# Peptides against a protein of PDB entry 6EJA: the designs that were tried, part 136

Target 1, 276 residues: chain A of PDB entry 6EJA
Amino acid sequence: VEYMPANPVRIAFVLVVHGRASRQLQRMFKAIYHKDHFYYIHVDKRSNYLHRQVLQVSRQYSNVRVTPWRMATIWGGASLLSTYLQSMRDLLEMTDWPWDFFINLSAADYPIRTNDQLVAFLSRYRDMNFLKSHGRDNARFIRKQGLDRLFLECDAHMWRLGDRRIPEGIAVDGGSDWFLLNRRFVEYVTFSTDDLVTKMKQFYSYTLLPAESFFHTVLENSPHCDTMVDNNLRITNWNRKLGCKCQYKHIVDWCGCSPNDFKPQDFHRFQQTARP

## One batch from the design tools (peptide; made by RFdiffusion4, then SolubleMPNN)

Design b2_p22_2_s1 (from b2_p22_2, 7 letters changed)
Fold by OpenDDE base, seed 3:
Structure b2_p22_2_s1 (fold): chain B 276 residues (1-276), chain A 22 residues (1-22)
Amino acid sequence: as target 1 above (276 residues)
Amino acid sequence: SFETVENPEALAAKKAARLAKL
């Protein structure tokens, strides 16, 4: 018996997209679209063709909007976090969109659960935040992520400026850059003026791949720390053999892995792996 | 999950800079 909650949660999906993956985006959008949810789409400033296509979609659906601002983002760039933070602010200011959860997506992401299952689950755990941790040694994570290094995003490049120290008293964590955040925590991140949020925003402005650890670190060190669930309820196609060849050396003074785009054949696998 | 490695060029540049300061 699928538990239909009496007050089902409504989700704000934030899609950060770039390039020419219009067909893939369309497929993903169709798979996740529901009339009761909200879709806020950021298209990279350089992706004008994709932007035009997304605008056409937004005109067809009242619950789909496109960011009026557009950032030029690079792989691993600090600007990605800025994109999420600004999107969060925008969504909180949209009083006509009563969303309960924030979920980020890219063209390389696919939901492992049906809409009904996702809504039922989140409705049951509406006070929780879902972030997947790396599950490894934290010191190793810091080193591999370059969290002890200072980066500057400039001229479409992440420049490594030098070493830095992690602020004392802060427990750094991270892992997946895919998260499900409740409105209350998003409000905290957006509007809090406490030292934690202020310092972390500053710290992560000079961080490589900031979305993989910013929200984890803020949550775990915040008054909302007890709402942490070590699960993001998502599957991302990480082909390590193909995605970890330092292909972004020209963009970032660091070698890392990027998610690969899903192929249509991968969708069938994801539906099967949606075992609770 | 992903793994990152220090950029060899950046590492080389840092080494060169350190040597220049000596």
Scores: peptide ipSAE 0.008, ipTM 0.402, DockQ to the pose 0.047; fails the geometry check
Fold by OpenDDE base, seed 4:
Structure b2_p22_2_s1 (fold): chain B 276 residues (1-276), chain A 22 residues (1-22)
Amino acid sequence: as target 1 above (276 residues)
Amino acid sequence: SFETVENPEALAAKKAARLAKL
């Protein structure tokens, strides 16, 4: 018997989409759509066809909105963090959308649990933030992520400019760029003027794959540090054979891996994934 | 999520080292 919470949490799903991912997006949307949640979709500035399609969807559902602003995003780009931060601000300003959790999604990552299970779980842990850490040596993580390197996003490329120092007194952490953040923490990240948030926003403006580390680092060094849960409640279609060929070298002065979009044949994995 | 593997310079060095051993 699934526990039905008395006050179920409502989720703001943020989707950052680009390219020809219309079918993937449609599948994702169908899989995650619920009338009690909210969906805020950013479409890459260059993806006009996709934007038109998403606008059509948004007109059909009152709980689906599209960002009025659009950024040109690239893999690994610092602008991705800007996209999330701006979307968070927008969502906080939407007084008619009383969401409790912020969840970012792509066509490559799905919630592990059913909607009911997810809602029940988050309703029980509504004061927690779910960020998956890398689970490796931190020094190695810093080196591999290039956190000690300075990057500049310009002309659809992440330029490696040189070395930099990690700010003193900051414990850097990171891992998955897919997270579940409670409204309280999102408010803190969005509106806090403390030294931590200010410095980290600046630092991560020149960071490769900033979403993989920014929220982790901010959370763990903040007054909200005790709300950290090392789990993002997601399944990712991770195929290193397909995703780890340094395919983004032309975009980023760094080699990395990316997950693959789920195919219909991959959905069986959802049933096999261990529940957190 | 994404994962960085290595920088291009390191990769190039590894390739060069492998070629030198052949």
Scores: peptide ipSAE 0.016, ipTM 0.433, DockQ to the pose 0.097
Fold by OpenDDE base, seed 2:
Structure b2_p22_2_s1 (fold): chain B 276 residues (1-276), chain A 22 residues (1-22)
Amino acid sequence: as target 1 above (276 residues)
Amino acid sequence: SFETVENPEALAAKKAARLAKL
């Protein structure tokens, strides 16, 4: 008998979507939809067709909302972090949505567990934050991520401007850009005026793939550091052959890898371990 | 995630100017 929590956690799912893949989004939405959770969807500013489709969905479900603001984002862009941070603020200001966890999702990343299992698990560990670390040498991670480089997002491109130093006294960490954050930590990130949060927001505004390390770094250097769990409970469809050929050099002055969207034939991977 | 291969593209003058302001 699966444990049914007395006070089950409610999840705010944040979806950042772009392009014309309305059918794929619809499939994903149907797969993750539950009446007890909340769904906040950001559609890229350039994706008007998709925006119209998502608006239609939001009108059908009371627990689905679309961001009234829209950003133009690029792969690896610093604006992705801005999107998450603003969505977090919005969600905290929605007093009619009593969510306990923030979870970002895409078609390239799915929860390892069923909804019931996820809720049961998070209800048991409601005071924890789930961020998957890279599990490698940190110096190598810094180099690979270009964290010691200064980038500027402008004109749909991530421009490499030069070298920079990592702030002293900060232990940088990162890995997956898919995370499960409790409301308390989201409140801290959103409203704290301490030096850590302020400096990190500034630092990561000039960072490639900032979501892969911002929350890790902030959490580990914060008073909430003891709440970190090195697991994001995700299965990511990594295909190095398709995703790691410097395919984004036209938009980023750095060679990177990206996960691929799940296809029906990829469902067998759901039995595998979590991936960053 | 990223590979350790840097993009060899040159920095535009305008972007260099912005760096000076940071």
Scores: peptide ipSAE 0.020, ipTM 0.467, DockQ to the pose 0.063
Fold by OpenDDE base, seed 1:
Structure b2_p22_2_s1 (fold): chain B 276 residues (1-276), chain A 22 residues (1-22)
Amino acid sequence: as target 1 above (276 residues)
Amino acid sequence: SFETVENPEALAAKKAARLAKL
């Protein structure tokens, strides 16, 4: 018998989308849409066609909104973190949307669980934050992520400016840029004026792929550190053969891997993935 | 897992510079 929570959590899904993947986005949206959740969609500033399509969808559903601001984000860009942070602020200011969890999505991602399973799980663990760690040597992670390097996003490029030191006393962590954050932690990240949040926002403004590490690092060094769960309850179509070919070197002074779009033949992976 | 790698060109340049100093 599936556990039905007495007070089911409501989720704010933040979708960051770009390009012309309207059909894929529509499929994903249909798969994750529920009347009790909220959907806040950012469309890249350059993706005007997609923006028009998303606006049309938002007009059909009261629980779907599109960001009035749009950023020209690049892969690996620090601006992606800014997008999430601004979205978080917006969502906190939406008093008519009583969400309990923040979940980010792209067109290439699917939740592993059904809506009922996800809601049941998050309702049981509503005080926890779900961030998947890299699970490797941390020093290696720092080096490979370029966290000891200074980057500047300018002219649609991530410029590597030089070396930097990680702030003293900070335990750096990271891994997946897909996370499930409770409202309390989002409030902390958004409104805290403590030294940790302030310094980390500044530090990560010059960081490559900041979303893969920012929230992990902030959480683990914060008063909320005991709420971390090393799981993001999500599946990404991760094919290293296709995604790790340094395809973004033209826009980033670094190489990385990117997820691939889901194809019908990839659906079997959803069934095979079992997470606690 | 997500992983990044230093830009091969930048890495090559650094290696070359180090070798030149030896």
Scores: peptide ipSAE 0.019, ipTM 0.442, DockQ to the pose 0.100

Design b2_p22_2_s2 (from b2_p22_2, 11 letters changed)
Fold by OpenDDE base, seed 4:
Structure b2_p22_2_s2 (fold): chain B 276 residues (1-276), chain A 22 residues (1-22)
Amino acid sequence: as target 1 above (276 residues)
Amino acid sequence: SFETVENPERLAALKEKRLAAL
């Protein structure tokens, strides 16, 4: 029996959704919904049907809101980071939503813990930030991620423009684009005017899949570096056979992998990862 | 994870944009 903490953390879930996966989103939402948390949903600008559906949901729950602005996002697009950053700002400006943690989700991503477990854990480690690193050679990571390449998002495509240098003195890191960030760090990322945050925002504006590396890099090079935990407490349905194809070449001048949608048969994975 | 995709034609075509972005 997990004892409920005396001062449980409240979570702002940011959902970035697109396409026609309304049923999947609804299932995921029902699975993660709790009255004590907050849900801020961004729907791709092109996904009007989904937007209408999400708006209907938001009207039914006081702790669910939809972004009044909408971005046209693409897989691997730099605009995804902009979406997160803007959503963070919005959430910080929502004084009526006293959230303690920021957690991003998609329709194909689930917390590996129950709500009670997650809340208990985060309440114990409320001063920490949870970002999963790649766990490999960093130089290889940089090369594979194309961090030493300049990309431009334009016309629903990530154009590779050429080579670039990583800023001097910056230790680049990254891994999963799913993270759990405490409010303090989100405030830092949102409002800091220091050279690190400013330069990294600029740098990652031309980065492929920036969310996989931006927050890691900023955190590790910031005064908050000691708050990093190499764990994102997430489970993503990863099927290399299906996901690791150059299937996005039409969108990005780089080949990469994408996680697969969850299936009922994937439930066993939740159980395995949830074990201490 | 990613792997390199060669696109020399696009690199050449976007040279001007590269200069503007740097």
Scores: peptide ipSAE 0.010, ipTM 0.421, DockQ to the pose 0.050
Fold by OpenDDE base, seed 1:
Structure b2_p22_2_s2 (fold): chain B 276 residues (1-276), chain A 22 residues (1-22)
Amino acid sequence: as target 1 above (276 residues)
Amino acid sequence: SFETVENPERLAALKEKRLAAL
């Protein structure tokens, strides 16, 4: 009998979805749905069909809402961070949704463990934030991520405009763009007016794939730095042969990897993977 | 991980946008 916590954490799942894969989204949703959690879904501004489908789902469940605002998101786009930040603000303003953790999801990432296991784990570590670091040389990470480059999102493209300096005194970190953040840290990121949060929001507004680094960097340089856990409890399906090519040159002035969508057959395989 | 894409012509063309963004 798995230890059921006396006060189980409630999770706000933020889904950022696009395209026409309504059936895939529905399958994913059914796999992660629980009555005690909250689901906040952003549908890309261009995905009108999917938006209609998601709206229908949201009407069926009281704990499912769709963002009233919609952004046009692109792969690697700085606007993705804006989407998360705005979602965080919205969720904090939803007083009727007492969530304890913020978790972002897509069709390309699955929880490693069952809902019960996840809840039990997070309930035990409710004061921690789970961000997976790259585990490599930091200078190399900066270069490969293009953090020392200035990007501008415009016309559905990430334009590289030149070089930039990383702010002095900031320890940059990053890795996975999948994270589990506690409400307290989300509150800090959302409402803090300190120099760190202000500067990092500005800095990352011109950053490629900002979600892979923003929260790591902010957390590690913040008063909440001791809450960092180098684990995101996520499994991402990466195909290096197909996913790690310059396939997105038409979208970004950078080459990078893209995660693969999970197939139903992959789900069973991933659930068997035990990670501490 | 990423690999650098060079677009020198875009750097020149986007100077105005850069100035506006900063």
Scores: peptide ipSAE 0.011, ipTM 0.435, DockQ to the pose 0.037
Fold by OpenDDE base, seed 5:
Structure b2_p22_2_s2 (fold): chain B 276 residues (1-276), chain A 22 residues (1-22)
Amino acid sequence: as target 1 above (276 residues)
Amino acid sequence: SFETVENPERLAALKEKRLAAL
């Protein structure tokens, strides 16, 4: 019998979806849906068919909402961070949704734990934030991520404009763009006017794959730094040989890698993975 | 994750945009 916490955490799942992957989204949604959680879905501005389908779902469930605003996002684009930040603000303003954790997902994502396991774990560690770091040399990470380069998202392209400096006194970190953030930290990121948050929002507005580094960097340099857990409770199907062929060079002035989509067959492997 | 790609010619061509962004 799984541990049943007295005050179970409630999760706000933020889904950022695009394209025509309605079937994948439906499968993922069914796998993660629970009546006690909240689902906030952003559909790319260009994905009208998917938007209509998601709207239909949102009308069927009171704990499912679709963003009234829609951004045109691109792979690796800075606008993805804007999407998360705006979603965070929206969720904080939804007084009728008392969520405790923010978890981001895509249509290609799939749960590795049962709802009960996830809730039990997060209820035990409700004051922590879960961000997985890259686990390698930080200088190499900066170079590979292009954090010392200035990018501009414009006309559905990430333009490399030149070199830039990382702000002095900031310890940059990053890794996975999948994270579990508690409400308190989300409030800080959303409403703080301190120099750290302000500078980092500006800095990362010109960054490739900002979600892989923004929250890590902000958290580790913030008064909330002691809440960092180097784990995102996720498994990513990553194969560099298959995923790192500069396939997105037409979108980004950089060679990038993308994780493989999860397959239904992967579910069994994920369930067998030990809890962190 | 990404790998480094250098394109000096493209950087020069984007000078105007760079100035606007800074």
Scores: peptide ipSAE 0.010, ipTM 0.400, DockQ to the pose 0.063
Fold by OpenDDE base, seed 2:
Structure b2_p22_2_s2 (fold): chain B 276 residues (1-276), chain A 22 residues (1-22)
Amino acid sequence: as target 1 above (276 residues)
Amino acid sequence: SFETVENPERLAALKEKRLAAL
């Protein structure tokens, strides 16, 4: 039995969704919905059916809003980072939503803790940022992620244009693209005009799967570096059976893996991967 | 996460194509 904190944190959940899986989204939303949290939903520009469904949901709940802007995002696209950054700005400008943590979600991931557990945990560690690192050799990570390559998102494709150098003096890190960020760090990322934030925003605008590395890298090189916790408190379903076998070559000039949508059969994995 | 794909010829062709389109 977890005790309720005296000053529980309030969470801004940012949902980035696409396709036609409205039923799955609805189920996931119901599972994570709480009246004390805030939900900001971005629907892909091309997903008009889903957008209509999400708008309907937003009209039913005062703490649910849909982004008035919509981006056409692709798997691995740099535009995903833009989506997060713009949503962060929007959320900071919403003075009527006093959120303490930013948490991103999609149909392919799920919090491994109950709401009460999550709130209790984050309330205890409200000054920390939770980013899961890859836990491997950084040089290998850079190569595999293509961080030393220049990409351009255009015509629903990530085009590899050539090689690039990682900015000098920057310690690059990354791993999971699911994170829990406190408001203070989000404010820093959104409004700071220092060289780190400015250069990294530019650098990652030409990066493949930027969300897997941008926030890690910015945090670790920032004045907030001591607030990092190597944990994202999430489960992501990967289809190992299909493998990564360059299945997205038609979208990205790189070989990669994508998470799967959760199925009822995957529920047992939540229990197995539950971390204390 | 990604795996490295090396194809210099394709890379060069794409680079030229995109530079021409910019």
Scores: peptide ipSAE 0.010, ipTM 0.398, DockQ to the pose 0.048

Design b2_p22_2_s3 (from b2_p22_2, 10 letters changed)
Fold by OpenDDE base, seed 5:
Structure b2_p22_2_s3 (fold): chain B 276 residues (1-276), chain A 22 residues (1-22)
Amino acid sequence: as target 1 above (276 residues)
Amino acid sequence: SFETVENPEALEKKKAETLARL
């Protein structure tokens, strides 16, 4: 029997889904659903069939809601960050959903840890934020991620417009686009008007793969920097295309290998990942 | 690697528009 905390954390799962993967989503949802958590689902604006299916699910469960707004997102698009940020704001405004942690998921994710394990762990470390860093040379990371390049999302394409400079005084970091953020940090990101948050929101509005770096960078340069844990707990298995085949050239004026690309052997490692 | 811009003029226009928003 897993340890049962006296005051268990409640999780807001934010699902960003698209396409026609209704069956996969349903399977994933059933695997992660718990009555004590909250599920906020964004369906791509172009995925009307999926949207209808998700709406039906949301009507069956009081702790499942669908975003009333919908964005057209693309792989690597800056709009993905906008989706997360708006979802965070919405969740903070939902006074009837007392969530403690924010966790993002996609339809391709599948849990590799039990709910009890996750809740027990997060309840013990409720004041921490879990973001996995690339663990490599930072200059190389910047180059590979194209952080020193200016991108514009337009017409379902990420256009590379030119070079840009990293803001002075900012320590850029990143890695996995899967994170576990506590409510306090989400509040900071959502409502802070300080120079850091303002500048980073602007900077990342023109960034490729922004979710892999935005929250890392903001956290590490913020007053909340001491809450950083270099681990995302690997709570899910991701059904992603393996390798670097530049399959998204038609969408993005960029082709490269993410530092966090999964390998087949990663499956076993994920299941055996030690807790911080 | 990255895709080349088919229309440099269009790119410059978009760049200018983007920079104006920054």
Scores: peptide ipSAE 0.024, ipTM 0.573, DockQ to the pose 0.022
Fold by OpenDDE base, seed 1:
Structure b2_p22_2_s3 (fold): chain B 276 residues (1-276), chain A 22 residues (1-22)
Amino acid sequence: as target 1 above (276 residues)
Amino acid sequence: SFETVENPEALEKKKAETLARL
């Protein structure tokens, strides 16, 4: 009998989806759906068919909502971070949705663990934030991620404009763009007016693949730094293209594999380390 | 190894746009 927590955590799943994979999304949604969780779905501005399908689903479930705003997101785009940040704000303003954790998903994700297992684990560690770091040389990470480069997202393209300096006194970190964040930290990121959050939001507005580094960096330099767990507790498998070998060269002025991209083959390794 | 794509004309335009936003 799996230990059922007395006060189980409730999860806000934020799904960022695009394209025409409505059937895939439906299958994934059915696999992760639970009445006690919340599902907030952003559909790419260009994916109108998918948007209509998702709206239909949202009307059937009280705990499923679709973002009233829609962004045109691209691979590696800074707008992806904006999507998450705005979603976080929206979720915090939804007083009727008492969620405890924020988890991001894509249509290509599929759960490999049960809901009960996830809830039990997160309920035990409800005060922690789960972000997987790259585990390599930080200088190399900065270079490979292009954090010392200035990018601008415009016209569905990430333009590399030149070099930039990393703010002094900031310990930059990053890794997986899949994270599990507790509500308290999300509140901090959303509403704090301190220099750290303000500067990092500005800095990452011109960053390539910002979701792989923003939350790590903010957390580690914040008063919440002691809540970091170097594990994203990923319980889903991935079936997506990672943009390797200049796959998105036409979209981003930076090509190659992100060294911190989560690969399906890595999933089993992360699960083994996530033993309570 | 990583490869970068550059378009000088586009970059200059985007730089100007960026500066206007800052």
Scores: peptide ipSAE 0.025, ipTM 0.589, DockQ to the pose 0.022
Fold by OpenDDE base, seed 2:
Structure b2_p22_2_s3 (fold): chain B 276 residues (1-276), chain A 22 residues (1-22)
Amino acid sequence: as target 1 above (276 residues)
Amino acid sequence: SFETVENPEALEKKKAETLARL
């Protein structure tokens, strides 16, 4: 018997999508759609076909909106963080959408829990933020992520410009770029003018894969640090053999891995993934 | 996650461009 909370949380799902995978998106959307939640979809500026498809969906559902602005993002690009931050601001300004949690999704991401399970869980822990840490040596993480390197996103490429230092007094953390953030923390990230948020926004504007570290770092160094849960309740396919590419001189002056789309063969992972 | 890759040519070019914009 699943516990049904008296005041169930409502989720703002932010979907960042690109390419032409409209069928995949539609399937994923149908799987996660619920009338009590909100869906805010950003389509890459270059993905006009997909944008048209998403607009059609948004016209069919009152709780589905498409960003009026569109960014051209690349894998690993700093602009992805800008996309999330602007989406957060937009969602906070939508007074007719009383959401409690922010959850980001892509076409290659899937919640590991059913809607009822997710809502029940988040309703019980509505004051918490869920960010999965890398769980390894932090110094190694910094090096591998290139956090001590300065990057510039330009002409659909992440250019490495040189070395940089981690800001003094900041404990950097990161891991998964999929997170579940409560409204209160999103408000803090969006509207705070404190030194932490200001510096981190600046720092991460020149960061590779900023979403994997920005929210972790801000949260852990903020007055909200006690709300962190080391879990994102999400599954992604990170098959190195299939998904890891050296993007040197192509997309990023770095070699790394990209998330893979789920395949029917990957279904077993949904069953095997157990997270508290 | 990523591993370090060196691109000296791109580095110099973009450094120059970035400095010019500042």
Scores: peptide ipSAE 0.012, ipTM 0.510, DockQ to the pose 0.048
Fold by OpenDDE base, seed 4:
Structure b2_p22_2_s3 (fold): chain B 276 residues (1-276), chain A 22 residues (1-22)
Amino acid sequence: as target 1 above (276 residues)
Amino acid sequence: SFETVENPEALEKKKAETLARL
């Protein structure tokens, strides 16, 4: 029997979904749904069929909402971070949803733990933020992630424009684009006008795979740095097919690879891996 | 996590083309 905390945390799940995987999404949703949590779903602007399906679901549950705005995102696109940031703002403005944690999910992502385990754990560590770091040499990480390169998202493509410098005094970090953030930190990211948040929002507007690094970097350089936990508590969707190839060259002016064998049709990467 | 690999020849060509359009 799992321990039930006296004051259990309530979670805002932000689902970023695209394509035609309505059945998969439905299965995932059923697996993670709980009446005490909140679900905010963004459907890619191009995925009209899926949007209609998600709207139908949202009408059946009072704790499920769909973003009234929709972005067209691409794999590695800077717009993905914008999607999260706007979702965070929306969720903070929803005064009728008293959530304690922000967790992003895709149609293919599952929490490692059961709901009870997750809630118990987060209730114990409600003041912490959970982001998984790359666990490698930081200089190598910067180079491989292209953080020293300037990118522009335009016409469904990430254009590499040139080189750039990392802002002075900033310790860049990153790893997984799946995170568990407490409300306090989300408030800070959303409403802070300090130099750190302002500069990082600007910097990451021209960054490849920004969600893998933005929150890590902001957190570690912020007054909230002591709340960092190097764990995202995610199930690794390990595809047995390992490969590293330039499979997204048509979308991004950078070659990317993962432990999973992605297809050219995979315009959105929503897989969590525990491997660097 | 995701790892990126640079393709110097192809990317430099594309970079040049991109810059020319700006």
Scores: peptide ipSAE 0.016, ipTM 0.525, DockQ to the pose 0.049; fails the geometry check

